Peptides against a protein of PDB entry 1IK9. Designs and how they scored, part 5

Target 1, 211 residues: chain A of PDB entry 1IK9
Amino acid sequence: MERKISRIHLVSEPSITHFLQVSWEKTLESGFVITLTDGHSAWTGTVSESEISQEADDMAMEKGKYVGELRKALLSGAGPADVYTFNFSKESCYFFFEKNLKDVSFRLGSFNLEKVENPAEVIRELICYCLDTIAENQAKNEHLQKENERLLRDWNDVQGRFEKCVSAKEALETDLYKRFILVLNEKKTKIRSLHNKLLNAAQEREKDIKQ
Target 2, 207 residues: chain A of PDB entry 1IK9 as posed
Amino acid sequence: MERKISRIHLVSEPSITHFLQVSWEKTLESGFVITLTDGHSAWTGTVSESEISQEADDMAMEKGKYVGELRKALLSADVYTFNFSKESAYFFFEKNLKDVSFRLGSFNLEKVENPAEVIRELIAYALDTIAENQAKNEHLQKENERLLRDWNDVQGRFEKAVSAKEALETDLYKRFILVLNEKKTKIRSLHNKLLNAAQEREKDIKQ
Target 3, 195 residues: chain B of PDB entry 1IK9 as posed
Amino acid sequence: MERKISRIHLVSEPSITHFLQVSWEKTLESGFVITLTDGHSAWTGTVSESEISQEADDMAMEKGKYVGELRKALLSVYTFNFSKESAYFFFEKNLKDVSFRLGSFNLEKVENPAEVIRELIAYALDTIAENQAKNEHLQKENERLLRDWNDVQGRFEKAVSAKEALETDLYKRFILVLNEKKTKIRSLHNKLLNA

## One batch from the design tools (peptide; aimed at target 1 R192 H195, target 1 (a further copy) V183 K190)

Design b1_p9_1_s1 (made by RFdiffusion4, then SolubleMPNN; from b1_p9_1, 6 letters changed)
Fold by OpenDDE base, seed 3:
Structure b1_p9_1_s1 (fold): chain B 211 residues (1-211), chain C 211 residues (1-211), chain A 9 residues (1-9)
Amino acid sequence: as target 1 above (211 residues)
Amino acid sequence: as target 1 above (211 residues)
Amino acid sequence: SERFKLIYS
């Protein structure tokens, strides 16, 4: 089961932060449970897949697009631009929310809620979920931090090996060429010496013919 | 101001999760505010630096060690081994906690709390803090994930360069030796040819003298 | 290639 808790402000009680919990299985489209609390009272309602389909049809909106708007409204809270306005009557237990565009507001959805008999249990469970989420996120964060430190070490190690390899390649090329030149010069000297011996032998033979 | 919220179970109400908020400035040693809630009622007390010092003295414990035990008790909740037991009387508003060792329990600290007149505000603020902490931890987690992905790419890039450098070094050595052998063999062939010419010239001279 | 030509030269 997936769950999201968001802060909302009700039009009727703009000074009092309310909390909107939405819980669903697999997809928000399959239906969800909505829970509203002010930290003292709680109200809950179940929204079925059929109700979501009906609201989409009533809006003349494609279901996937409508569910996308529900997700933005119910899982993000008011958002930074007050794009979604939340209304709740404690008397009728009627919850509705509107999407505010520049020149028009329209009702995006509406639900009948029921007042929870034991709101303290709902509030405790909500706080527990928040604390569990904090702990899980902290554990993930510590893991990612350690992994980043590992990856940074591994990067430094391979970088240092790469730099040594580059330097070793250049040194090898230089050394091999130096050794090659030395041996080649030795052979060139031997060739020159043999040529001089041949020239001397030819000159001696020409002298021996001339007596 | 630093804050920690923990789940605790009271000895008197073991079936009802309570929440212990501790808030402090800079260090827990300078004093703290403790808030207890069951999701319906809330109780708050302020613990001064002088009270912490007195409790440490009464325990014959060094202050830093005592604050270390306070931190474990009050900021970690019950812990996995029920090492800390929490007691609260709603009648007297007296809160105390014990450290349980194998063969002995001892009172680690005690505080008088006051019932909060508007517990809903305290609960809302507590939930707000949890939601803010979730959002901050999520943002850090997303950042670390992106950095991890970057470091992994950077590692793969340098690893691939390193492997290419190793292969290029080996190929260079092999190629340079092959080229060296070819040139050396050419010079050796020329030396052999010149030696043969010298031997032939010497043999011709010996024939010309006998003739 | 050029460094090898310089050795031949």
Scores: peptide ipSAE 0.008, ipTM 0.853, DockQ to the pose 0.003
OpenDDE base, seeds 1, 2, 4, 5: peptide ipSAE 0.007, 0.008, 0.007, 0.008; ipTM 0.854, 0.853, 0.853, 0.853

Design b1_p9_1_s2 (made by RFdiffusion4, then SolubleMPNN; from b1_p9_1, 6 letters changed)
Fold by OpenDDE base, seed 3:
Formats: sequence, C-alpha cells, structure tokens
Structure b1_p9_1_s2 (fold): chain B 211 residues (1-211), chain C 211 residues (1-211), chain A 9 residues (1-9)
Amino acid sequence: as target 1 above (211 residues)
Amino acid sequence: as target 1 above (211 residues)
Amino acid sequence: SEKAKLIYS
C-alpha cells in the first residue's frame, strides 16, 4: 500500500494547517482512501475506481490525464503557487478541490467524507507513519553516505594507480630507449673498428704490391 | 533548536502509542522542553539545566553520564530491548521513566507536565515537523543518490583509462623490444659481414706472400 | 617515433 501525507489549507480555515492523507494500492487509478485531519478531528472517505472514471468523464478528460491531475493535487498538497485550492465543510462532510489557472478555476474533484469516531487513533497512526518514514529515510541516507565514502575511496585508489601507470609508462619508454642506444652505439663502434681494420688491410696489400 | 520525536508506550496504557517530543537548544544539558501526546491530549513541561544537575546529583551520577542516559531514554524511545520504561499519570501530570537492568530497575528521571489547553495545535505542529523532516531527508537522499551516480561514472571512466594505460604499457614494451631486436640483428649481420671480409682479405694476403 | 628514426639513422 502506498501512502502520502500532505499539509493543506482549507479556504474556510486558512489559519489552521490540515493534513491530507491519501492511501492506495499499486496505482491511484484503482481507487484510494482519503483522510483529512486538523489534529483534533478526522474525516475519511473511500474513492473507488468507478468514481475516478466518472469524475474523469464529467470533466471530459482522459482518465490517465485526470489521475495525473489528482496525483498533483492530492499528493503534493497546495504547491507553492496555490495551484490547488482545498475546500471542506465540516457540517456536510463535503470535500472538494479546484485547480487554479490564470483566468479560471475549475473543480477538479469532490468527495463525501465521514467523521471518524476515534480521531486519536487516526492521528496516532498518521504520526507513526511519519516516524517510520523518517527512520527509513535516515537509514537510506546513512547507507548512501557510506556508499559515497566507499566510491570516493575507490576513485582515489584507481586515480592514484592510473597516475602511477602513466608515469611508469613514460619511465619505461625512456629507460628502454637509453639502454638500446647504449647497445646500438657499442655495435656502431664495433662496425667502425672493423671498417678501419679493412681499410688498413687494403692499404697494406697495396703497399706489398708496390716492391 | 534541536528536536526529536519518539514513540513510547506508557506502563499504564501499553495499548496506546504515545509520542514523546524533546526539544532543546544546542545541548540537552542546557535544559529541554518535553511534550507528550496520545493524539488527542497533550502535556508539556520545561526541564531546566538546574533540574538536570539536581537529578544527576540525586542519582550520584556524573552530569555528562546522566545527560547521556537522558539522551538514550528520551531521544530513542523505548528501544527494542525495553531498556527504558515510561510512566505517566494523567491525573497528577507526573511523568517518570526507569532504566531496566537485568536484576534491577531504577528511576532515571521524573518531571511534572502541564496539560495543554489546545492539544490540536501541538499535534499539528508535531505533524508539520515530521513532514518537514521527511521532505529534508528526501532532498538529502536525492542529492546523495545523484552524487553516488556521479562518483560511479567517474570511477568507471578512470578504471577504463587505467586498463587502457596498463595495456598500452605492455604493448609499448613489446613493440620497442621487437623494433630494437630488428635493428640489433641488422648491426650483428653487418659485423659478421665485415668479419668475413677481414678473414678473406687476410687469406688473400697469405696467398700473395706464398705466391 | 622521432627517437626510433634517430636510432635507425
């Protein structure tokens, strides 16, 4: 079961932060449970897939697009731009919300809620869910932090090995060239010495012919 | 201001999850505000640095050690081993907690609380704090996740460059040896050819002397 | 490389 709690402000009670909980299975499209609380009272309603389909049809909106708008309204709360306005009558238990566009507002959806008999239980469960979510997110943060530290160590180790490899390649090339130049120069010296011996032998033979 | 909310169970009401909020400035040692709620009622008390010092003295415990035990009791809740037991009388507004050791329990601290007139405001503010903490932790998680992905890319890039450097070093050594062997063999062939020419010239000179 | 040419030369 997926669950989202958002803070909202009701048009009728703008000074009192309300909390809107939405809970659903797999997809919001399959229906959801909506819970509203002011920290004293709570109200709950169930919205079926058929009701969501009917509201989409009444809006003349494609169902997936409508569910996308429901998700933005109900799971994000009143965004920083007051794009969604929430209304609730405690007397009628009628909840409705509007999307505010530049020149027009339109009703996005409406639900009948029921007042919860024991709101303290709903509030306690809501707080429990928040505390569980905090604990899970903290554990995930600690894991990600340790993984970041591991990846940074591993990066530094490979970087240091890479730099040593580059330097060792340049040193190897330089050392090999130096060694080979020495050996080649020895062979060149031996060739020059043998050439000089051949020249001397030829000159001696030319002297022996001239007697 | 630092703040921690924990779920606790009262000995008198073990079936009802209570929430213990502790709020303090800089250090728990400087005093704190304690708030208890059952999701319907709330109770608050202020504990001063002088009261903490007095409780440490009454316990015959060093203040820093006592504050360390307070931190474990009040900020962790009842840990999974029921090491801390919480008691509250709604009639007397007396809150006390015990540390349970294997063969003995002892009172770690006690506070007088006051019933809050508007518990809904305290509960709303508590839920707001939970939602803010969730949002902050989510933003931190997203940041750490993106940083992990960056570090992993950077590691893969350096690792691939390192492997290419290793292979290029081995290839360079092999290529240089092959090239130098060719040049050395050419020089060795020239030395052998010059030696043979010297031997032939010496043999011709020995024939000319016999002739 | 230029160094290899210098050794052949």
Scores: peptide ipSAE 0.028, ipTM 0.859, DockQ to the pose 0.003
OpenDDE base, seeds 1, 2, 4, 5: peptide ipSAE 0.024, 0.023, 0.025, 0.025; ipTM 0.859, 0.859, 0.859, 0.859; seeds 2, 4 fail the geometry check

Design b1_p9_1_s3 (made by RFdiffusion4, then SolubleMPNN; from b1_p9_1, 6 letters changed)
Fold by OpenDDE base, seed 3:
Structure b1_p9_1_s3 (fold): chain B 211 residues (1-211), chain C 211 residues (1-211), chain A 9 residues (1-9)
Amino acid sequence: as target 1 above (211 residues)
Amino acid sequence: as target 1 above (211 residues)
Amino acid sequence: SEKFELIYS
């Protein structure tokens, strides 16, 4: 079961924050339970998949688009200020809400609610759900924070190893070239010495032939 | 102002979850406001710094240790099951709580509360605070999640560069040694060739003298 | 290549 609690303001009672709880199984399209409370009284209604389909048809709106509008209205609470207007009559238990566009307002949905006999139980459960959600979110935050700290350490370790590897590669190349130049220069010197000995031997032989 | 809401169970009403709100400025030691609600009625009391000091003295407990016990009792709600017992009389508005140890229970604190005239307002404000806390924690979670994803990408990038650097270092060393061996072998061959020419020239000179 | 040619040279 999924649940969302939001703050709303009723047109009839703009000074009193109301709370709108929507509860559904898997998808809002399959139906939902709506609960309204002012912190003293509570009202509940069940909206079926058939009612949602009928409301979409009555609006000449595609069902998925309609459910998308219901989700914005009922689950976001105060969307951007005044886009959704909530109305409730405590006398008739009739709840309806409108979407306000620049030049037109239209009724998006309407539900008959029933007054809850024991509103304190509904309110306690609502507070419990809020506290559970806080605890879950805190635990997730603490986990994510520890994971961030771990990832940052791991990044610093790899970065430091990478920098050492770059420097070690450059140092290795430089050292190898220096060592090889020394060995090659020794061999070049030996070649030059042997060439000079050959030239001297040839010159001596040419002198011995000329007596 | 700091605030904590917790669930408690009263010994007198074990089937009804109560909510304990504690609100304080900077430190719990400087005093706090306690609010109790059952989702229908609410009771509030103010506890001063002087009362906290007096309760610590009456217990023969160091004030900082006493405040530490108050924090565990009042801010953790249900600590490990049954360590703190909450009692409230709706008739006397007397709230007290006990710390239960293995072989002894002792009263940790006691407060006179007053019944709130408009409990619905207190309950609405409590729900508002819960919803605000949920929203803040969600925003923190989303931020930490995005940061984790960033750090993981950055780690993967550096790790991939590091592995390439290691392989490139090994390849460089191997390639340099191969190239240098080839050049050294050429120089060794040239040295051997020059030595053979010197030996042959010496042998020819010795033949020319014997002839 | 250039560093190797400089050593060969």
Scores: peptide ipSAE 0.030, ipTM 0.857, DockQ to the pose 0.003
OpenDDE base, seeds 1, 2, 4, 5: peptide ipSAE 0.025, 0.025, 0.025, 0.024; ipTM 0.857, 0.857, 0.857, 0.856

Design b1_p9_1_s4 (made by RFdiffusion4, then SolubleMPNN; from b1_p9_1, 5 letters changed)
Fold by OpenDDE base, seed 1:
Structure b1_p9_1_s4 (fold): chain B 211 residues (1-211), chain C 211 residues (1-211), chain A 9 residues (1-9)
Amino acid sequence: as target 1 above (211 residues)
Amino acid sequence: as target 1 above (211 residues)
Amino acid sequence: SEEAELIYS
């Protein structure tokens, strides 16, 4: 089961933060359990897949789009700037919410909630879920931080090896050129010496022909 | 102000999870506000730096060590396996906790708490803090995850450049040796040719002298 | 490079 808790403000009680818990299996489309609390009282209702389908049909909205709107309204909390308005009657236990667009407001959904007999248990369980989520997220953060530190060390090691490889390549090229120039110059000197010996031998022959 | 919420079980109500909130400024040693709730009622007390010092003195414990024990008891929740036991009387509003060692149990601290008139407000604020902490930790997780993905890409890029640099160094060495062997072989061939010309010139001179 | 020209020269 997945769960999301969000803060909402009821139109009837705008000064009192309420908490909207939604719990579902795999997808919100398959139905969900909704729980509302003010920190003293709690109210719970179950919304079936058939009710979600009916609400989508009643709105003449495609079901996937409707579920997308439900997800924004019920799981995101009050998104930026009053896009969703929440209403609840403690007398009728009727919960409904509206989407406020620039030119139109429309009821997105409505549910009957039942007052929980032991609200303290629901509130405790809700706080437990929050604390568990905090602990899980902290463990993930610590893991990711350690992995970041590892990756940064590994990056610095490879970067340093790469820079050394670049420098070693340049040094190798320079050293090889220097060594080969020396050997080539020796061979060039030997060629010049042999050429001079040939010229001298030819000049001596020309002198011997001229007695 | 720093805050920590933990789950505890009271000896008097072991089936009911209680929540212990501790709030402090910079260090727990400078004093703290403690809040206990069962999800219906709440109790709050303030513990001063002087009370912490007095409790440490009464226990004949060094203050830093005592604060270290307070931190484990009050901020960690019930650590592994019953090391800390929590007691609260709803009648006297007296809260105390004990450290259970293998051979000894001792009272680590005690505080008078006052019943909160509006527990719903305290509970709502506590849930708000949990939800804020979840949101902050989620944002940190998303940031760290994106940074991990960046670092991994950067590592793979540098690793690939490093491997190419290694291969290019080996290829450079091989190519330079091949080129220099060719040039050296040309010079060696020229030296051999010049040497043969010198030998032939010497043999012709020796024929001319015998003639 | 000037070094490479000196080799072929």
Scores: peptide ipSAE 0.044, ipTM 0.859, DockQ to the pose 0.003
OpenDDE base, seeds 2, 3, 4, 5: peptide ipSAE 0.039, 0.043, 0.027, 0.039; ipTM 0.858, 0.858, 0.858, 0.859; seed 4 fails the geometry check

Design b1_p9_2 (made by RFdiffusion4)
Pose (drawn by RFdiffusion4):
Formats: structure tokens, sequence, C-alpha cells
Structure b1_p9_2 (pose): chain A 207 residues (1-76, 81-211), chain B 195 residues (1-76, 83-201), chain P 9 residues (1-9)
């Protein structure tokens, strides 16, 4: 059981703002209840599933394509106009294309006996919605703060692992260099003794 | 300018639900407007910064402590009474085995209730709209942080596993370079023996 | 014959 409450402007009353409340079960296609209120009175009407299928035929439209038009227009490049007569309780709306507009929907609403009850329920629904949302935003705020911390934690764990690796790498190399360089001292020493022995032989060949 | 709309029940009409709308600027301490509505009529009252502090005195409470009680009672066990004939509004606090009048307001019937009701409904719809947008922004951030975390965690796994492969990998190379030096040393020694 | 020395490494 879903609903959408939207504000709308009627052509015959661009001064005051009205409110449109549409409610259905699962899909618009199965039918819906529509209520119009100016904050004092309320007018209500119903549209059955069969009435929707028929209206789509009379409009030469694919049924789902027609319901799509209803969703854009009633549940808030597509320009729509709304008219209402308090004298007749007739409510209709048209889609305004280029130089060509057409009747998209028409409802004979009935003035409600208990406007206050309807208005109170509407406001109550809105306040419940505002409430459910806040609870959700709070749940997400906490999850947000938890992740901001869980990242900072592991980020630090990362920097430490890297810094530990660098300290260990330089430490190993330092030891290596010492041993390798000690050997080089031996090589130089031996190489030079050899040279010396070669120069000594050379001297014996020459004298 | 902030506001809070609460659903309440009056003692003289537990059947019907009323709505209490409280509006202010910065803090209730500087005064506020309170509106009561049943969806048909509406009653309003203004409470100045001067009246509030005055009430803090009659009670001998710090202006802060007194405003605190109002916040709990008016912005949502608290009891509410209203007489449509007198327009007098008062509310009490109920503790274990006692109750006491906490405050009152002389409200006045509003001339155009529909205007007030329309503005109240409009505010609620805007609030719903804003809140739904924030729920999206925070929903995406929750996603970005989830992804960013997995990234770094992966970097950590890779980094730690590298630090553990370092000693073994570097020591092999060192053996290799070291074995080369020894070979030279042996060769040189052998040549010296030749001579 | 003269001794053959390897170049330094």
Amino acid sequence: as target 2 above (207 residues)
Amino acid sequence: as target 3 above (195 residues)
Amino acid sequence: PPITVPPFP
C-alpha cells in the first residue's frame, strides 16, 4: 500500500496551491484513489483497473505506456496541466506537446464529508515519513562515522607495515655491504700481490 | 528559522489527533510561535524573549533549565489541554504519583486556517524531499568509503606479505654475489700458487 | 715466459 503526495497548480487558481494524494497497491495499473485538497475541503475519486485499461484503449495507447503517462503526471520534456472546478468537482489534466495538447485524464471527484479527517491523516502520513527518514539518515550517519574510523585505522596499519619494511631492507643491506666489502679487500690484496709477482718475473727475464 | 511539528492528544478529545507546530529562530530562548491545528481550525500564539525569561523568574529556574523543559514538552509523559472556547492551552508533566502544570499559552483563533494548514503540509513535503536527497548522498559516501577501505586493506595485505618475503629473497641474492667474490679469491690464490 | 695477470675485476 503506497502513496504519493504532491503539490499542484490548477489553471483556474494559480494563486493558491493545492495538494494531490494518490494511493495504490503494488501498481497504478491495478487502480488508484486520488484526493485533492486545498487545506479546507477535499475531493476524492477512484479509478478501477478495468477503467484504466479502457481509457488506454480509448486513447489509442499501449496500456503500460498509458500508466507510464499517469505516473509522470500524477506521482510527480513532459509538460502537464491540471484543471478543477469546485462547482462540478470535475478534475482533468492534459499533456502539452508542441502546438498540440490532449486530454490525458479525467475524474469526477466527490466532495468529502469529513475534510478534516482526510487532512489530518495526510499530515500524519507525512510526519511519519519524515520520521522514518531521519532514523534512516541517523543509521547511515553512524555507519559513515564507523567507516571513516575503520579506514583511518587500517590506513595507519598500512603505513606502519611499509615503514617496517624499509627499516628491515636497509638493515639487511647494511650487513651485506660489510661482508661483501671485506672480501673485496682480500681480492685487491691478492690481485696486487700477483701483479707484484708478475713484475718480479719480468725483471728476471730482463736481467 | 526552525520548526517542529508534533502530533498530540488533548485530554478533552482523546479521539481526535491534533498537531502542534512550534517555530523559532536560533533558540526557543529568543521567543517562538506555537500553532495548534485539527486540520480545520488553527490557533496561534507568540511567546516573546521577554515573556520566556519572565516565566523563568516566576518559577525561579535558570532561563536555561526552564527552556529545556519546554523543548522536551513542545518539540517532542507530557499532558496537553485545550479549550476551544477560551483558546487557553496548557500542558503538564506527569511523574510517579504526581503531576504539575508546566506551562500555558493564550492562543488566538486564526482567520485563514486553510492557509496555515497548506503551509504546514508544504513544509512537510519539502522536508521529505530534502531528507530523501540527503539519504542518497550519505548512501553513496557509505559506498565510496566501503570501496576505499577494501582498497587500503588490500594494500595492507600485499605490504605485510612483502615484508615477510624480504629476508628470504634478499639473502639468496647476497649468497649469489658473495659466491662470486669467493671464486675470485680462490682463483687469485691459485694463481699465486702457480708462481 | 712472463707470468699472465688477469685484469682487475

Design b1_p9_2_s1 (made by RFdiffusion4, then SolubleMPNN; from b1_p9_2, 3 letters changed)
Fold by OpenDDE base, seed 5:
Structure b1_p9_2_s1 (fold): chain B 211 residues (1-211), chain C 211 residues (1-211), chain A 9 residues (1-9)
Amino acid sequence: as target 1 above (211 residues)
Amino acid sequence: as target 1 above (211 residues)
Amino acid sequence: DLIEVPPFP
């Protein structure tokens, strides 16, 4: 079961933060359980897949688009632009929410809730879920931090090996050229010496012919 | 102000999870506010630095060691070994906790709490803190995840450059040796040709002298 | 004189 808890403000009680929990199996489209609390009382309702489909049809909205709007309203909390307005009557247990656009507000959905007989149990379970989520997120943070430190070490190791490889390539080229020039100059000197011996032998033969 | 919320079980109510909040400024040693809730009622007490010092003295314990035990008891929740037992009387508002060792249990501390007049406000604020902590931890997780992905890309880039550098070094060595051998063999061939010309010139001169 | 080996063509 997936769950999301969000802060909301009710139009009827704007000074009292309420908490909206939505719980679902795999997809919000398959239905969900909604729980509202003010930290003293709690109210719960179950919304079936058939009700979600019917609300989408009544709105003449494609089901996936409607579920996308439900997800934004019910799982995001009051977004930074008050795009969603939440209303709840404690007398009728009727919950409804509206999408506020610049020129039009429209009802996005409505649910009948039931007052929970033991709100303290629901509130305790909600706090437990928050504490478990904190612990899981902390463990994930510690894991990611250790992985970042590992990746940084591995990067520094390969970077240092790369820099050594670049320097070793340049040094190899320079050393091979130096050795090549030495041996080549030795062979060039030997060629020049042999040419001079040939010239001298030719000059001596020309002297011997001229007696 | 630093804060920690933990689950605890009271000896008097072992089936009902309670939540222990401790709030402090910079160090727990400077004093703290303790809040207990069952999700319906709340109780609060303030513990001064002087009370912490007095309890440490009464226990004949060094203050830093005593605060270290307080930190383990009050901020860890019930650890995996039930090392700390929590007791609370709703009638007297007396809270005390014990450290359980194999052969000895001892009272680690005790506080008089006061019943909160508006427990719903305390519970709402506690849930708000949990939700804010979840959001902060999620933002940190997303940041660390993006940083891991960056470091992995940077590692792959430098690794690929390193492998290319290794291959380029081996190719350079092979190419330079091939070029060197070609030029060296040309010079060796020229030396051999010049030696043969010298031998022929010497043989011709020896024929001319014998004639 | 280190005779500069002309760059190979």
Scores: peptide ipSAE 0.020, ipTM 0.858, DockQ to the pose 0.040
OpenDDE base, seeds 1, 2, 3, 4: peptide ipSAE 0.022, 0.016, 0.021, 0.017; ipTM 0.859, 0.857, 0.859, 0.858; seeds 1, 3 fail the geometry check

Design b1_p9_2_s2 (made by RFdiffusion4, then SolubleMPNN; from b1_p9_2 with P1G T4E)
Fold by OpenDDE base, seed 4:
Structure b1_p9_2_s2 (fold): chain B 211 residues (1-211), chain C 211 residues (1-211), chain A 9 residues (1-9)
Amino acid sequence: as target 1 above (211 residues)
Amino acid sequence: as target 1 above (211 residues)
Amino acid sequence: GPIEVPPFP
């Protein structure tokens, strides 16, 4: 079961933060349990897949789009003020919510809730879930932080090896060029020396022919 | 103000999860506010720095060590079962907790609490804090995850550049060697040709002298 | 024969 707890403000009690818990198995489309609490009382209702389908049909909205709106209304928290308005009558136990658009407000959904006999148990369970979620998220944060620190070290190590490789490549090229220039210059000097010896020998032979 | 909410089990109500909120300004040593709730009722007490000092003195414990034990008891949650035992009398509003060691149990601290008139407000505030902490930790997790993904990409990019640099170094060395061998072999061939011409010229001159 | 320049060490 998945669940989401959101803060909501009821139109009837705008000074009292309420908490809306929505619980579902796999998809919100398959139905969900809604729990409303003010920290003293709690109300719960089960919304079936058939009710969701009926509300989508009554609105002439495609079911997937309707469920998408339910997800925004019930799971995202109120979002920016005034997009979703929540209403609850403690007398009738009728919960409904509206989507407020610039030119139109319309009822998005409505559910009959039942007052929970032992609200303290529901509230304790809700707090337990929050504390467990905090602990899990903290453990995940610590893990991700350690991984970030590892990845940063690994990056620095490879970066340092890369820079050393670049420098070593340039040094190798320079060293090879220097060594080869020396050897080539020796060979050029030897060629010049041999050419001069050949020229001298030819000049001496031309002198010997001229007696 | 810093705060920590922990689940505790009272010896008197072992079947009912209680929540212990501890709130403090900078250090637990400077005093703290304790709030206990069962999800229906709430009790609050303020513990001053002087009370903490007095309890440390009464225990003949060094204050820093005592505050360290308070931090473990009140902020870490119960830890493994049985290390810290919590007691509360709803009648006397007396809260005390014990540290259970293998051979000794001793009272670690004791506080007078007061019943809160509007427990729903305290419970709502506590839930709000939990939800805010969840949201903050989720945002931090998403940030750390994105950073991990970035660092991994950056590592892969540098690793790939490093491997290319290694291969390019080896290729450069091989190419330079090949080019220089060609040039050196040309120079060696020219030297050999010039030497043979010199030898032939010397042999011809020696024939001309014998004639 | 052509003294092949041994590979530089």
Scores: peptide ipSAE 0.020, ipTM 0.848, DockQ to the pose 0.047
OpenDDE base, seeds 1, 2, 3, 5: peptide ipSAE 0.019, 0.019, 0.019, 0.018; ipTM 0.849, 0.849, 0.849, 0.848; seeds 2, 3, 5 fail the geometry check

Design b1_p9_2_s3 (made by RFdiffusion4, then SolubleMPNN; from b1_p9_2 with P1G T4Q)
Fold by OpenDDE base, seed 4:
Structure b1_p9_2_s3 (fold): chain B 211 residues (1-211), chain C 211 residues (1-211), chain A 9 residues (1-9)
Amino acid sequence: as target 1 above (211 residues)
Amino acid sequence: as target 1 above (211 residues)
Amino acid sequence: GPIQVPPFP
């Protein structure tokens, strides 16, 4: 079961933060349990897949789009102020919420809730879930932080090896060029010396022919 | 103000999860506010720095060590079962907790609490804090995850550049060697040709002298 | 023969 707890403000009690818990198995489309609490009382209702389908049909909205709106309304919290308005009558136990658009407000959904006999148990369970979620998220944060630190070290190590490789490549090129220039200059000197010896020998032979 | 909420089990109500909120300004040593709730009722007490000092003195414990034990008891949750035992009398509003060691149990601290008139407000505030902490930790997790993904990409990019640098170094060395061998072989061939011409010229001169 | 440049150490 998945769940989401959101803060909501009821139109009837705008000074009292309420908490809306929505619980579902796999998809919100398959139905969900809604729990409303003010920290003293709690109300719960089960919304079936058939009710969701009926509300989508009554609105002439495509079911997937309707469920998408339900997800925004019930799971995202109020979002920016006034997009979703929540209403609850403690007398009738009728919960409904509206989507407020610039030129139109319309009822998005409505559910009959039931007052929970032992609200303290529901509230304790809700707090337990929050504390467990905090602990899990903290453990995940610590893991991700350690992984970030590892990845940063690994990056620095490879970066340092890369820089050393670049420098070693340049040094190798320079060293090879220097060594080859020396050898080539020796060969060039030897060629020049041999050419001069050949020229001298030719000049001596031309002198010997001229007696 | 810093705060920590922990689940505790009272010896008197072992079947009912209680929540212990501890709130402090900078250090637990400077005093703290304790709030206990069962999800229906709430009790609050303020513990001053002087009370903490007095309890440390009464225990003949060094204050820093005592505050360290308070931190473990009150902020870490129960830890492993039975290390810290919590007691509360709803009648006397007396809260005390014990540290259970293998051979000794001793009272670690004791506080007078007061019943909160509007427990729903305290419970709502506590839930709000939990939800805010969840949201903050989720945002931090998303940030750390994105940073991990970035660092991994950056590592892969540098690793790929490093491997290319290694291969390019080897290729450069091989190419330079090949080019220089060609040039050196040309020079060696020219030297050999010039030497043979010199030898022939010397042999011709020796023939001309014998003639 | 061709100058066999020994492999650089």
Scores: peptide ipSAE 0.020, ipTM 0.850, DockQ to the pose 0.038
OpenDDE base, seeds 1, 2, 3, 5: peptide ipSAE 0.014, 0.016, 0.020, 0.019; ipTM 0.850, 0.850, 0.850, 0.850; seeds 1, 3 fail the geometry check

